# Ledger of designs, part 49: peptides against a protein of PDB entry 3OAK

Target 1, 145 residues: chain A of PDB entry 3OAK
Amino acid sequence: DDLEQYLDEKILRLKDEMNIAAQLDIDTLNKRIETGDTSLIAMQKVKLLPKVVSVLSKANLADTILDNNLLQSVRIWLEPLPDGSLPSFEIQKSLFAALNDLPVKTEHLKESGLGRVVIFYTKSKRVEAQLARLAEKLIAEWTRP

## One batch from the design tools (peptide; made by RFdiffusion4, then SolubleMPNN)

Design b1_p15_8_s4 (from b1_p15_8, 6 letters changed)
Fold by OpenDDE base, seed 2:
Structure b1_p15_8_s4 (fold): chain B 145 residues (1-145), chain A 15 residues (1-15)
Amino acid sequence: as target 1 above (145 residues)
Amino acid sequence: SMEEEIEKEYEEILK
Protein backbone atom coordinates (compact mmCIF):
# COMPACT_ATOMS: atom_id res chain seq x y z
CA ASP B 1 0.00 0.00 0.00
CA ASP B 2 2.79 2.39 0.86
CA LEU B 3 4.63 1.41 -2.29
CA GLU B 4 1.49 1.82 -4.37
CA GLN B 5 0.94 5.29 -2.99
CA TYR B 6 4.55 6.24 -3.62
CA LEU B 7 4.35 5.09 -7.23
CA ASP B 8 1.06 6.91 -7.78
CA GLU B 9 2.57 10.13 -6.51
CA LYS B 10 5.62 9.70 -8.70
CA ILE B 11 3.57 9.20 -11.85
CA LEU B 12 1.15 12.01 -11.05
CA ARG B 13 4.06 14.40 -10.50
CA LEU B 14 5.51 13.44 -13.86
CA LYS B 15 2.12 13.89 -15.48
CA ASP B 16 1.95 17.42 -14.12
CA GLU B 17 5.49 18.16 -15.28
CA MET B 18 4.67 16.91 -18.77
CA ASN B 19 1.55 19.03 -18.99
CA ILE B 20 3.44 22.10 -17.83
CA ALA B 21 6.23 21.48 -20.34
CA ALA B 22 3.71 21.15 -23.15
CA GLN B 23 1.96 24.38 -22.20
CA LEU B 24 5.23 26.29 -21.90
CA ASP B 25 6.23 25.17 -25.38
CA ILE B 26 2.84 26.21 -26.73
CA ASP B 27 3.23 29.60 -25.07
CA THR B 28 6.69 30.00 -26.57
CA LEU B 29 5.49 29.18 -30.06
CA ASN B 30 2.47 31.45 -29.79
CA LYS B 31 4.77 34.27 -28.72
CA ARG B 32 7.08 33.47 -31.62
CA ILE B 33 4.16 33.77 -34.03
CA GLU B 34 2.93 36.97 -32.43
CA THR B 35 6.28 38.77 -32.26
CA GLY B 36 8.11 37.24 -35.19
CA ASP B 37 11.06 36.60 -32.90
CA THR B 38 12.62 33.54 -34.49
CA SER B 39 15.05 33.19 -31.60
CA LEU B 40 12.22 31.81 -29.47
CA ILE B 41 12.57 28.04 -29.43
CA ALA B 42 10.28 25.58 -27.66
CA MET B 43 12.54 23.29 -25.65
CA GLN B 44 10.67 22.30 -22.49
CA LYS B 45 9.45 18.94 -23.73
CA VAL B 46 12.87 18.05 -25.11
CA LYS B 47 14.45 18.88 -21.76
CA LEU B 48 12.03 16.60 -19.91
CA LEU B 49 12.06 13.81 -22.51
CA PRO B 50 14.81 11.68 -20.90
CA LYS B 51 12.84 11.52 -17.65
CA VAL B 52 9.65 10.61 -19.48
CA VAL B 53 11.35 7.84 -21.43
CA SER B 54 13.00 6.52 -18.28
CA VAL B 55 9.66 6.22 -16.49
CA LEU B 56 7.81 4.73 -19.45
CA SER B 57 10.50 2.07 -19.80
CA LYS B 58 10.21 0.72 -16.26
CA ALA B 59 8.18 -2.48 -16.17
CA ASN B 60 7.35 -2.06 -12.49
CA LEU B 61 5.60 1.23 -13.28
CA ALA B 62 3.37 -0.06 -16.09
CA ASP B 63 0.24 -0.51 -13.98
CA THR B 64 0.70 2.85 -12.30
CA ILE B 65 1.30 4.57 -15.64
CA LEU B 66 -1.86 3.13 -17.15
CA ASP B 67 -4.05 3.52 -14.05
CA ASN B 68 -3.19 7.21 -13.71
CA ASN B 69 -3.73 7.97 -17.40
CA LEU B 70 -0.18 9.16 -18.03
CA LEU B 71 -0.90 8.31 -21.65
CA GLN B 72 -3.06 11.42 -21.83
CA SER B 73 0.06 13.50 -21.32
CA VAL B 74 1.88 11.39 -23.90
CA ARG B 75 -0.94 12.16 -26.33
CA ILE B 76 -0.65 15.86 -25.58
CA TRP B 77 3.07 15.73 -26.33
CA LEU B 78 2.38 14.18 -29.73
CA GLU B 79 -0.28 16.62 -30.89
CA PRO B 80 0.44 19.24 -33.57
CA LEU B 81 1.69 22.61 -32.33
CA PRO B 82 0.23 26.11 -32.83
CA ASP B 83 2.64 26.94 -35.64
CA GLY B 84 1.45 23.91 -37.58
CA SER B 85 4.55 21.89 -36.85
CA LEU B 86 4.82 18.48 -35.23
CA PRO B 87 6.85 17.65 -32.14
CA SER B 88 10.54 17.08 -32.74
CA PHE B 89 11.74 13.95 -34.45
CA GLU B 90 13.38 12.85 -31.21
CA ILE B 91 10.18 13.19 -29.20
CA GLN B 92 8.21 11.18 -31.73
CA LYS B 93 10.79 8.43 -32.02
CA SER B 94 11.38 8.11 -28.29
CA LEU B 95 7.71 8.04 -27.37
CA PHE B 96 6.74 5.55 -30.06
CA ALA B 97 9.55 3.28 -28.94
CA ALA B 98 8.56 3.51 -25.28
CA LEU B 99 4.88 2.91 -26.01
CA ASN B 100 5.70 -0.30 -27.82
CA ASP B 101 6.62 -2.02 -24.55
CA LEU B 102 3.57 -1.00 -22.52
CA PRO B 103 0.61 -3.36 -22.13
CA VAL B 104 -1.82 -0.77 -23.49
CA LYS B 105 -5.48 -1.83 -23.61
CA THR B 106 -8.46 -0.39 -25.44
CA GLU B 107 -9.74 1.33 -22.32
CA HIS B 108 -6.43 3.19 -21.94
CA LEU B 109 -6.54 4.33 -25.55
CA LYS B 110 -10.05 5.70 -25.10
CA GLU B 111 -9.45 7.54 -21.84
CA SER B 112 -6.21 9.10 -23.10
CA GLY B 113 -7.04 9.76 -26.74
CA LEU B 114 -3.68 8.27 -27.65
CA GLY B 115 -5.09 5.98 -30.31
CA ARG B 116 -6.44 8.92 -32.26
CA VAL B 117 -3.18 10.84 -32.43
CA VAL B 118 -1.13 7.77 -33.33
CA ILE B 119 -3.51 7.00 -36.20
CA PHE B 120 -2.91 10.56 -37.37
CA TYR B 121 0.81 9.81 -37.56
CA THR B 122 0.15 6.81 -39.78
CA LYS B 123 -1.71 8.96 -42.30
CA SER B 124 -0.07 12.38 -42.26
CA LYS B 125 2.13 13.32 -45.21
CA ARG B 126 4.10 15.59 -42.89
CA VAL B 127 5.45 12.72 -40.80
CA GLU B 128 8.78 11.11 -41.62
CA ALA B 129 8.38 7.66 -43.16
CA GLN B 130 10.43 6.03 -40.42
CA LEU B 131 8.15 7.43 -37.72
CA ALA B 132 4.99 6.62 -39.64
CA ARG B 133 6.09 2.99 -39.66
CA LEU B 134 6.60 3.06 -35.90
CA ALA B 135 3.10 4.46 -35.49
CA GLU B 136 1.73 1.74 -37.75
CA LYS B 137 3.40 -0.89 -35.60
CA LEU B 138 1.66 0.47 -32.51
CA ILE B 139 -1.73 0.52 -34.20
CA ALA B 140 -1.25 -3.03 -35.41
CA GLU B 141 -0.43 -4.18 -31.89
CA TRP B 142 -3.33 -2.34 -30.28
CA THR B 143 -5.86 -3.65 -32.80
CA ARG B 144 -4.64 -7.24 -32.68
CA PRO B 145 -7.58 -9.68 -32.27
CA SER A 1 -14.55 6.39 -41.71
CA MET A 2 -13.16 6.71 -38.22
CA GLU A 3 -9.69 7.31 -39.60
CA GLU A 4 -10.93 10.09 -41.83
CA GLU A 5 -12.63 11.82 -38.93
CA ILE A 6 -9.49 11.63 -36.85
CA GLU A 7 -7.45 13.08 -39.69
CA LYS A 8 -9.89 15.96 -40.09
CA GLU A 9 -9.69 16.67 -36.39
CA TYR A 10 -5.95 17.16 -36.47
CA GLU A 11 -6.02 18.99 -39.77
CA GLU A 12 -8.14 21.56 -38.02
CA ILE A 13 -5.53 21.85 -35.30
CA LEU A 14 -2.95 22.61 -37.97
CA LYS A 15 -4.99 25.49 -39.45
Scores: peptide ipSAE 0.031, ipTM 0.625, DockQ to the pose 0.085
Fold by OpenDDE base, seed 4:
Structure b1_p15_8_s4 (fold): chain B 145 residues (1-145), chain A 15 residues (1-15)
Amino acid sequence: as target 1 above (145 residues)
Amino acid sequence: SMEEEIEKEYEEILK
């Protein structure tokens, strides 16, 4: 219906915005590496984070989020950056928290690749212990019988 | 294991 279509468009626009933000940050960091200009700082994801968290937290958007594979963009945001670093602590923490309340199913994990990246966070020595625990909680929930 | 393979994937990304 009209509402469903509206919500789809809303989520798809956010998905696009997230992907653009991720790419802009990647471009910034690649240029930083190339030029050595340490004044170049990747800020696009951080700027968009509040909007992302707001959308992910709305129960009435859950089906739309999952059906439109917004989790693929969440996965992209969680992947390691060109300089070998991880996304900011705040991004990790906020996304893990938001994911905890979504009715994520195996099919969504597979189509987004989110399961793989979250498993990385449970195992990587580069991840803060607090965040590794949050990631582990997600994995435990997603693999619950 | 699958988890080990996934870890290897992202270790390669970090290189």
Scores: peptide ipSAE 0.033, ipTM 0.629, DockQ to the pose 0.086
Fold by OpenDDE base, seed 3:
Structure b1_p15_8_s4 (fold): chain B 145 residues (1-145), chain A 15 residues (1-15)
Amino acid sequence: as target 1 above (145 residues)
Amino acid sequence: SMEEEIEKEYEEILK
């Protein structure tokens, strides 16, 4: 199926881009810590966020997203940063919103590690209340009997 | 892999 192949390639490219963006931000923050240069700001994930949200919001891409484990890259984007901080409010909010519309199954949570990270957001006192509630909503959806 | 490296960093932060 030519269409399926095209969609797979599209999602895999995005997955690579997301992973690269995350690593570049980590590199920036590590350099900030090493040099003390507070002008260094991690912006790669934020720059790519609109594209990520656009893809995650397309119903026709849901199967491709899940089959190619794009959720692993989403998990990576939600992970704590080298300075101990969390990703920006906008990244958290946008990703939680997008995840709410995906037909995520237990197998996807296990292969991506996303469940563990989202649970963290429900428990962390560093997370904004609004975002903690979004995380709780996701956990509730994923743990339905 | 890059993903594995990121995972390792994540684990270090959580220690």
Scores: peptide ipSAE 0.027, ipTM 0.589, DockQ to the pose 0.051
Fold by OpenDDE base, seed 1:
Structure b1_p15_8_s4 (fold): chain B 145 residues (1-145), chain A 15 residues (1-15)
Amino acid sequence: as target 1 above (145 residues)
Amino acid sequence: SMEEEIEKEYEEILK
């Protein structure tokens, strides 16, 4: 119906924006590594984060989020960066919190690759303990029979 | 294990 189509378009636009933000940050950090210009700071994901969190928190968007594989873009945002760092503490915290309230199923994890990256966060020594605990909680919820 | 393989994958990304 008309509402469903509207919501699909909304989520797909956000998905595209997220992917662009991630790529721009990657490009910035790659250039920083190549040139040594420490004034280059990756800020695109941080700028878009409030919008992402707002959308992920809307119960009426849950089905649309999952059906359009927005979680793939969430996974991309969580992956390690070219300089060997992880996304900012705020990005990790906000995304893990938002994911906790979504009715994520096994099929969504496989389609997005999100399960793999979150498992990484439960094991990495570079992740803050607080965030590792959040990641562990997600894995526990997703692996329940 | 599957978890170990996943960890190796992202460790390579971090290098």
Scores: peptide ipSAE 0.029, ipTM 0.610, DockQ to the pose 0.085

## One batch from the design tools (peptide; made by RFdiffusion4, then SolubleMPNN)

Design b1_p16_1_s1 (from b1_p16_1, 5 letters changed)
Fold by OpenDDE base, seed 2:
Structure b1_p16_1_s1 (fold): chain B 145 residues (1-145), chain A 16 residues (1-16)
Amino acid sequence: as target 1 above (145 residues)
Amino acid sequence: DPFLEELKEENKKLAE
């Protein structure tokens, strides 16, 4: 119906924005590595984060989020960066919190690749302990019998 | 858990 179409378009636009933000940050960091210009800071994801969190937190968008594979873009935002670093602490914390309230199913984890990335966060020595625990909690919920 | 094991295997690919 009309509402469903509107919501689909909204989520798909956000998905595009997220993907663009991720790529721009990657480009910035690659240029930083290439040029040695330490003034180059990747800020695009951080700038968009409030909008992402707002959307992910809306119960009425849950089905649309999952059906349109927005979790793929969430996964992209969580992946390690070219310099080997992880996304900002705030991005990690906010996304893990938002994911905790979504009715994520196995099929969504598979089609997005999100499960694999979250497992990484449970194992990485570079992840803050509190965030590793959040990742562990998500995995436990997603693998619940 | 079979699903967890699957995810762990996928994670190995990510870590490469």
Scores: peptide ipSAE 0.029, ipTM 0.648, DockQ to the pose 0.028
Fold by OpenDDE base, seed 3:
Structure b1_p16_1_s1 (fold): chain B 145 residues (1-145), chain A 16 residues (1-16)
Amino acid sequence: as target 1 above (145 residues)
Amino acid sequence: DPFLEELKEENKKLAE
């Protein structure tokens, strides 16, 4: 009861932090494009990544993660950036690895949009081969009979 | 589930 509430609040705070980090990085890159200032580097997601990975790796948080649609924020982090680039290699690798250990169900894929984004990674020519393989593995797992 | 079927179809195409 009290623990469940605590865990919900923890995940919801992280979800908010992730969304803020994503938006800040988008803002940074948009400003970079507008001003031509190449010193502007989007680093907010990278800074928060260790915390995200830590939370996603905790088995006792799996239900809370899925019930609160944290995967929507994961999807957002995986989407292409304003300059057309993809999130850093480390972000991709870490998130795909973490997703592999979560008991993701169809309903979670639908409400988060994660499925379609991961399929994108299986098809993109800009994705590193090893990450494309991880994406393919996830799709295969999620579509198992 | 139609969404699941869509994913399965995509996965099948990728496996071919």
Scores: peptide ipSAE 0.027, ipTM 0.618, DockQ to the pose 0.027
Fold by OpenDDE base, seed 5:
Structure b1_p16_1_s1 (fold): chain B 145 residues (1-145), chain A 16 residues (1-16)
Amino acid sequence: as target 1 above (145 residues)
Amino acid sequence: DPFLEELKEENKKLAE
């Protein structure tokens, strides 16, 4: 129906915005590496984060979020950056919190690749302890019988 | 489900 179509378009637009933000940050960091200009800071994801969190927190958007594989873009945002660093603490914390309230199923983990990335966060030495615990909690919830 | 089983095995290993 009209509302469903509107919501689909809304989520798909956000998905595109997230992917663009991720690529722009990658481009910034690659240029930083190439030029040595330490004034170059990747900020596109951080700037978009409030909008992402707002959308992920809306219960009425849960089905649309999952059906349109927005979690693929969430996965992209959580992946390591070209310089080997991880996304900001705030991005990690906000996304893990938002994921905790979504009715994520196995099929969504498969089509997004999110499961493998979250497992990475449980193992990484570069992840803050409190965030590693959040990642572990998500894995435990997703692997319940 | 092979994927779910993989996650369960990883979780079990991490919990040890």
Scores: peptide ipSAE 0.026, ipTM 0.613, DockQ to the pose 0.027
Fold by OpenDDE base, seed 4:
Order: C-alpha cells, then structure tokens, then sequence
Structure b1_p16_1_s1 (fold): chain B 145 residues (1-145), chain A 16 residues (1-16)
C-alpha cells in the first residue's frame, strides 16, 4: 500500500531525527561537564518538540507510530541526562499528554522500554508533582485489567 | 501482566 509505505517512511524519518537530537543534547551536556562551560545549553530536543507533538497528535498515524516503535525514541527523550537532570518540563508534559491518547499495549512498552522510564517518573522526587501524576495516570491505564 | 508487575517492583532509578 502506497499510503502505508509513505507513513512508515515519515515516522522512521522522525524517529531518526529524534534520536539525533537526543544524542546531540547528550554530547552538549557531556562537553559542559568536561569543560565547565555553563554557556553550553542542550536545545536540540526542544527545537524538534513541536514537530514531534504534531506527529504524535495525529490519530491516523497511531498505528504507524506504534508499529515502527517510535516509542523507543520517546523513551530516549525522557531518560535522565548525563548530569543527572531530566528533560525540560515542557518536553515531559508534551510527551505524557501525547502518550495518553495513544493505544499503547504491553508489547509496545516492552519493545520500546517506555514502561520502565515512565515508572521512574512516578517515583522520582525530582519530577514536578503534576507530571508525576500524569505518569501515574499512564501506568494506571497500561495496567488496567 | 507479569511484565508490568515486574517493572512496578523494580524500584531502581535510571541514569545515563
């Protein structure tokens, strides 16, 4: 199917872009740690966030998103950074909101590693209370009988 | 689900 192929390619391109953005931010923060240059700010994920949110919000892309394991890249974006900090409040909020509208199944959690990361957000005291609640809501939905 | 139960009981922090 031509449409399915087009959508697969679109999602896979975004997945690649997300992974690159995450790595560039990690590189920036590692350099910041090594040099002590506090002017180095990791901004690649923030720059790409609007595009990520736009794609994740499209109902017609849900199957393509899940089938191509885009959630692995979402997981990567949520992981702690080299200095122990977390991604920005806006990134956390936007991704949790987007995840809430996706029909995520256990198999997707396994293949992406997303389940483990979201559970981390439910118990970390470094996370803003409102976002911890959103993470808890996701876990509740995913563990629903 | 055994997988989800395992994750909930893991009780470890993530770090890079």
Amino acid sequence: as target 1 above (145 residues)
Amino acid sequence: DPFLEELKEENKKLAE
Scores: peptide ipSAE 0.029, ipTM 0.650, DockQ to the pose 0.028

Design b1_p16_1_s2 (from b1_p16_1, 8 letters changed)
Fold by OpenDDE base, seed 5:
Structure b1_p16_1_s2 (fold): chain B 145 residues (1-145), chain A 16 residues (1-16)
Amino acid sequence: as target 1 above (145 residues)
Amino acid sequence: DPFLEELRKENEELAK
């Protein structure tokens, strides 16, 4: 119906915006590496984060989020950056918190690749201990019999 | 589900 279509379009637009933000940050960091210009700072994801968190926190959008594979864009945002660094502490914390409240199922983990990335966060020595614990809790929840 | 089994195996290893 009209509402369903509106919500689909809303989520798909956000998905596109997230993907663009990720690519722009990658481009910025690649240029930083190539030129040595340390004044170049990747901020596109950080600027968009409040909107992402707002959408992920709305219960009425959960089905639309999962059906449109928005978790693929969440996965992209969590992946390591060109210089090997991880996304900001705030991005990690906010996304892990939001994921904890979503009714994520195995099929969503498979089609998004999110499961493998979160496992990475449980193992990486570059991840803050408190965030590694959040990742561990997500994995435990998703792997419940 | 092979994917879920893989995740469970990884989780078990992490719990050791």
Scores: peptide ipSAE 0.029, ipTM 0.607, DockQ to the pose 0.027
Fold by OpenDDE base, seed 3:
Structure b1_p16_1_s2 (fold): chain B 145 residues (1-145), chain A 16 residues (1-16)
Amino acid sequence: as target 1 above (145 residues)
Amino acid sequence: DPFLEELRKENEELAK
């Protein structure tokens, strides 16, 4: 129906925006590495984060989020950057918190690759303790009998 | 599901 179509389009637009933001940040950091220009700062994901969090927090969008594999874009945002660093603390915290409220199923983990990335956060020594705990909580919820 | 079992195995290892 009209509402379903509207919601699909809304989520698909956000998915595109997220993927573009991630790539722009990667491009910025690659250029920073190549040129040594320390004035180059990757900020596209940070700028878009409030919108992402807002959308992920809306219960009426949960099915649309999952059906359109927005979690793939979430996974992309959580992956290490070209310089080996992780996304900002705020991005990690906000995304883990948002994921906790989504009815994520096995099929969504498989098609997005999110499960493996979150497990990485439970094991990495570079991750803040509080975020590692959030990651552990997610894994526990997704794998409970 | 093999994928789910893999995640469960990892979770169990983390819980030790």
Scores: peptide ipSAE 0.049, ipTM 0.669, DockQ to the pose 0.027
Fold by OpenDDE base, seed 4:
Structure b1_p16_1_s2 (fold): chain B 145 residues (1-145), chain A 16 residues (1-16)
Amino acid sequence: as target 1 above (145 residues)
Amino acid sequence: DPFLEELRKENEELAK
């Protein structure tokens, strides 16, 4: 119906925006590494983060989010950056918090790759202890017997 | 949990 189509298009547009933001930040950081120009700052994801969090927090969008594999874009946002660092603390914290409220199932973890990435956050030496605990909490919930 | 074990195995090298 019209509402379903509207919501699908909304989420698909956000996926596109998220993927573009991630790639732009990657390009910025690659250029920063290549040129040594430390004035180059990757902040496209940070700029878009409030919108992402807003969408992920809407209960009425949960099915649309999961059905359209928005979690794939969330996974992309959580992947390590070209300089070996991870996304900003705020991005990690906000996304983990938002994910905690979604009815994520095994099938969504598999099709998005999000499960593997969040496991990474439970074990990586580059992750703040606070965020590693949040990641562990998510994995525990998703893999609960 | 077999799923969790598989995820951990797949990310072992990446997490180092």
Scores: peptide ipSAE 0.103, ipTM 0.718, DockQ to the pose 0.028
Fold by OpenDDE base, seed 2:
Structure b1_p16_1_s2 (fold): chain B 145 residues (1-145), chain A 16 residues (1-16)
Amino acid sequence: as target 1 above (145 residues)
Amino acid sequence: DPFLEELRKENEELAK
């Protein structure tokens, strides 16, 4: 199936881009910590965020997203940063919103690690209250009997 | 939910 193959390649390319963006931000923040240069700002994820949100919002990509474990890259983007901070408010908000419309199942949560990270957001004192509520909503939906 | 409970338990330390 030509379309199926095209969509797989599209998602896998985005997955790679997301992973690279995350690593570059980690590298930037590690260097900031090591050098004390406060002018170093991690913004690779923020720059790529619009593309990520666009892809996650496409209904025709849902199966491809889930089958190719793009949620693993989403999980990576949500993990705490080297300085202990969380990704930007906008990243959290946008990703939680996008996740709300995906037909995520238990198997996807397990293979991506996303379930564990979103649970973290329901409990962490570093998370804005409104985002903690969104995280709780996701968990409730994913574990609905 | 057993899965939810497992996840919550696993994240106790991380959430501190």
Scores: peptide ipSAE 0.078, ipTM 0.685, DockQ to the pose 0.028

Design b1_p16_1_s3 (from b1_p16_1, 7 letters changed)
Fold by OpenDDE base, seed 4:
Structure b1_p16_1_s3 (fold): chain B 145 residues (1-145), chain A 16 residues (1-16)
Amino acid sequence: as target 1 above (145 residues)
Amino acid sequence: DEFLEELKEERKKLAE
């Protein structure tokens, strides 16, 4: 129906925006590495983060989020940056918190690749301890026997 | 589910 279509389009637009933000930040950091210009700062994801968190936190959007594989874009945002660093602490914390409240199922983990990325956070030495614990909590919930 | 089992195995390895 009209509402369903509207919600799908809304989520798909956000998905596109997230992917663009991620790529722009990657491009910025690659240029920073190539040129040595330390004034180049990747901030596109940070700028979009409030909108992402807002959408992910809405219970009425959960099905739309999962059905449209928005988690793939979440996974992309969590992946390491060109310089090997991880996304900002705020991005990690916000996304893990939001993921904790979503009814994520195995099929969503499979189609998004999110499961393996979150497992990475449980073992990475570059991750803050508190975030590693959040990642572990998610994996534990998703892999309950 | 094979994928779920894969995640469980990976998690198990991390716990060791």
Scores: peptide ipSAE 0.065, ipTM 0.705, DockQ to the pose 0.025
Fold by OpenDDE base, seed 1:
Structure b1_p16_1_s3 (fold): chain B 145 residues (1-145), chain A 16 residues (1-16)
Amino acid sequence: as target 1 above (145 residues)
Amino acid sequence: DEFLEELKEERKKLAE
């Protein structure tokens, strides 16, 4: 119906915006590495984060989020950057918190690739302890019998 | 599901 179509379009627009933000940050950091210009700062994901959190926190959007594979864009945002660093602490914290409240199923993990990325966060020495614990909680929930 | 079993195996390795 009209509402379902509206919600689908809303989520798909956000998905595109997230993918663009991720690519722009990658481009910025690649240029920083290439030129040595330390004034280049990747800020596109951080700027978009409030909107992402707002959408992910809405219970009435859960099915639309999962059906449109928005978790693929979440996975992209969590991946290591070209310089080997991780996304900001705020991005990690916000996304893990949002994931904890979503009814994520095996099919969503498979189509998004999110499972393997979150496993990385459970064992990385570069991740804050509190976020590693959140990652472990998610993996435990997703792999329960 | 083979994918789910793969994740379970990875988690098991981390727990050891």
Scores: peptide ipSAE 0.074, ipTM 0.709, DockQ to the pose 0.025
Fold by OpenDDE base, seed 5:
Structure b1_p16_1_s3 (fold): chain B 145 residues (1-145), chain A 16 residues (1-16)
Amino acid sequence: as target 1 above (145 residues)
Amino acid sequence: DEFLEELKEERKKLAE
């Protein structure tokens, strides 16, 4: 219906915006590495984060989020950056919190690749202990019998 | 589900 179509379009637009933000940050950091210009700061994901959090927190959007594979964009945002660093602490914390409230199923993990990335966070030495614990909690919930 | 089993195995390795 009209509402369903509207919600799908809203989520798909956000998905595109997230993917663009991720690519722009990658481009910025690659240029920083190539030129040595330390004034180049990747901030596109940080700028978009409030909107992402707002959408992910809305219960009425859960089905639309999952059906449109927005978790693929969440996975992309969680991946390591060209300089080997991880996304900001705030991005990690916000996304893990949002994931904790979503009814994520195995099919969503498969189509997004999110499962393997979150497992990475449970074992990476570069991840803050509190976030590693949150990642572990998610994996435990997703893999419970 | 093979994929789910893979995740379980990876989690198991972390517990070792």
Scores: peptide ipSAE 0.074, ipTM 0.708, DockQ to the pose 0.025
Fold by OpenDDE base, seed 2:
Structure b1_p16_1_s3 (fold): chain B 145 residues (1-145), chain A 16 residues (1-16)
Amino acid sequence: as target 1 above (145 residues)
Amino acid sequence: DEFLEELKEERKKLAE
């Protein structure tokens, strides 16, 4: 119906924006590595984060989020950056919190690749302990018998 | 589901 179509388009636009933000940050950091210009700072994801959190937190968007594989873009945002660093603490924290409230199923983990990335966060020495615990909680929930 | 089983196995390894 009209509402479903509107919501689909909204989520797909956000998905595109997220992917663009991720790529721009990657480009910035690659250029930083190439030129040695330490003034180059990747800020695109951080700038978009409030909008992402706002959308992910809305219960009425859950089905649309999952059906349109927005979690793939969430996964992309969580992946390590070219310089080996992880996304900002705030991005990690916000996304894990949002994931905790979504009715994520096996099929969504499969099509997004999110499961493997979150497992990475449970074991990485570069991740803050509190976020590693959150990651572990998610994995435990998703892999319940 | 095979994928879910893979995740379970990975989690199991982390718990060891």
Scores: peptide ipSAE 0.067, ipTM 0.706, DockQ to the pose 0.025

Design b1_p16_1_s4 (from b1_p16_1, 7 letters changed)
Fold by OpenDDE base, seed 5:
Structure b1_p16_1_s4 (fold): chain B 145 residues (1-145), chain A 16 residues (1-16)
Amino acid sequence: as target 1 above (145 residues)
Amino acid sequence: DPFLEELREENKKLSE
């Protein structure tokens, strides 16, 4: 199926782009720490966020997203940064909102590691209360009997 | 943070 192949390639390209963006931000922050150059700002994830949100919001891409384990890259984006800080408020909010509309199943949580990261957000004191509640909602939905 | 390091390691294993 040509369309299916096209969609798979689209998602896999985004997955690669997300992983690269995350690594570049890590590299930037590590260099900031090493050099003390406070002008170094990690912006790669923020720059790519609109594209990520656009893709995650497409209902017709849900199966492709889940089948290609794009949630692994979502998990990577949600992980703490080298300085211990969390991704920007906007990244958290956007990703949690997008996750809420995806038919995420247990198998997807296991293969991506996303479940454990979202649990972290329910417990962390560094997370804004409103986002912690969103994380709690996701966990509740994913673990619903 | 030992907790965060452990979390990352677990996440890595689960994602493999």
Scores: peptide ipSAE 0.126, ipTM 0.728, DockQ to the pose 0.028; fails the geometry check
Fold by OpenDDE base, seed 3:
Order: structure tokens, then C-alpha cells, then sequence
Structure b1_p16_1_s4 (fold): chain B 145 residues (1-145), chain A 16 residues (1-16)
């Protein structure tokens, strides 16, 4: 129906925006590394984060989020950056929190690759303890017998 | 599900 179509389009637009933001930040950091220009700061994901959080927090969008594999874009946002650093603390915190409220199933983990990335956060020495614990909680939930 | 089992094993390995 009209609402379903509207929601699909909304999520697909966000997915596209997220992927673009991630790539722009990667490009910025690659250029920073190449040129040594320390004034280059990756800010695209941070700028888009409020919109991402808003969408991920809406219960009525859960099915649309999962059906359109928005979790793949979430995974992309969580991956290490060109300089080896991780996304900002705020991005990590916001995304992990949002993931807690989504009814993520095995098929969604499979098609997004999110599981392996979150496992990384459970072990990384560069991750804040509180976020590592949240990552552990997610993995425990997703792998529950 | 073999994928889920893989994820469990990977998690177990990293948790050791």
C-alpha cells in the first residue's frame, strides 16, 4: 500500500545517504593521509547520525529497516577507517543502542555482515569498556540457543 | 543454521 511504499522509499534513501556519508569520510581521511593536511576532518557520518538514530528508534520502521538490509549500512559505519581508527564514540554508542531494540534475526546478520563486526568490538583494545559490554550483549542475544 | 553456528564458534574463540 501507499504507507508501505513510503516507508520503503524512506529507508532506501537513508541507506543511500549512509553509504555516501561513509564513503565521503573515507575519502576525506585518505586525502588527509596522502596530503598530510590535518585540517581535513571526516564529519559526514556525524552530521547524519541524528537522522539515523531517529529512524532506527522507530518501532514502526523495524520491518522496513530489516527487509531493506539497512544493517549493512550500519555495519559499514562501524568498520575501521583508513587510518585504522574506529568511528567516533558517539556513533558506536548510538548504533549499538539502536541495535538493542531491533528484532535482528539470523538472516539479517547473514546478509549484512553485522555479526562479525560486532564481535570485533567485543575484543578490540581500542573500544571503550561500556561499548564492548554492549557489543557482548548483542552477540549473546543473537547467538542464544 | 550453519551461519549461526559459525558466529557462535567465532564468538567463543574471541571470548577465550
Amino acid sequence: as target 1 above (145 residues)
Amino acid sequence: DPFLEELREENKKLSE
Scores: peptide ipSAE 0.231, ipTM 0.796, DockQ to the pose 0.026
Fold by OpenDDE base, seed 1:
Structure b1_p16_1_s4 (fold): chain B 145 residues (1-145), chain A 16 residues (1-16)
Amino acid sequence: as target 1 above (145 residues)
Amino acid sequence: DPFLEELREENKKLSE
């Protein structure tokens, strides 16, 4: 199926772009810590965020997203940064909103590690209350009997 | 943070 192949390639390219963006931001922040150069700002994920949200919001891509483990890259984007800080508010908000509309199953949580990271967001005192509630909602839905 | 490190390690193992 030509369409399925096209969609797979699209998602895999985005997955690669997301992973690269995350690593570049990590490198930037590590250098900021090492040098004390406060002019170093990690912006790669933020720059790519609109594209990520656009893809995650498309119902016709849901199966392709889940089958190609794009949620692994979503998990990576949600992990704490080298200085212990969390990703930007916009990243958290956008990703949690997008996740709420995906038909995520237990198998996807296991292969991506997303579940444990979202649990962290339900417990962290550094997370905005509204986002913690969104994380709680996701966990409740994903762990529903 | 030991908790976060363990979380990352667990996530990595499950994602492999």
Scores: peptide ipSAE 0.095, ipTM 0.727, DockQ to the pose 0.028
Fold by OpenDDE base, seed 4:
Structure b1_p16_1_s4 (fold): chain B 145 residues (1-145), chain A 16 residues (1-16)
Amino acid sequence: as target 1 above (145 residues)
Amino acid sequence: DPFLEELREENKKLSE
């Protein structure tokens, strides 16, 4: 119906925006590496984060989020950056918190590849302890029989 | 990091 269509379009637009933001940040950091210009700072994801958090926090959007594979974009945002660094602490914290409230199922993990990335966060020594624990919690919840 | 590269490739292949 009209509402479903509206919600689908809203999520798909956000998905596109997230993907663009991620690519722009990658481009920025690649240029930083190439040129040595340390003034180049990747901030597109950070700028978009409030909108992402807002959408992910809406209970009425959960089905739309999952059905449209927005988690793929979440996965992309969580992946290590060109210089090997991780997205900002705030991005990690916000996304993990949002994921904790979503009814993520196995099919969504497969469609998005999110599981393997979150597993990385459980193992990485570069991840803050509190976020590593949250990642572990998510994996446990997603993979429990 | 070959591990990270493999992870990304695996995720890409599995993702729609």
Scores: peptide ipSAE 0.125, ipTM 0.721, DockQ to the pose 0.028

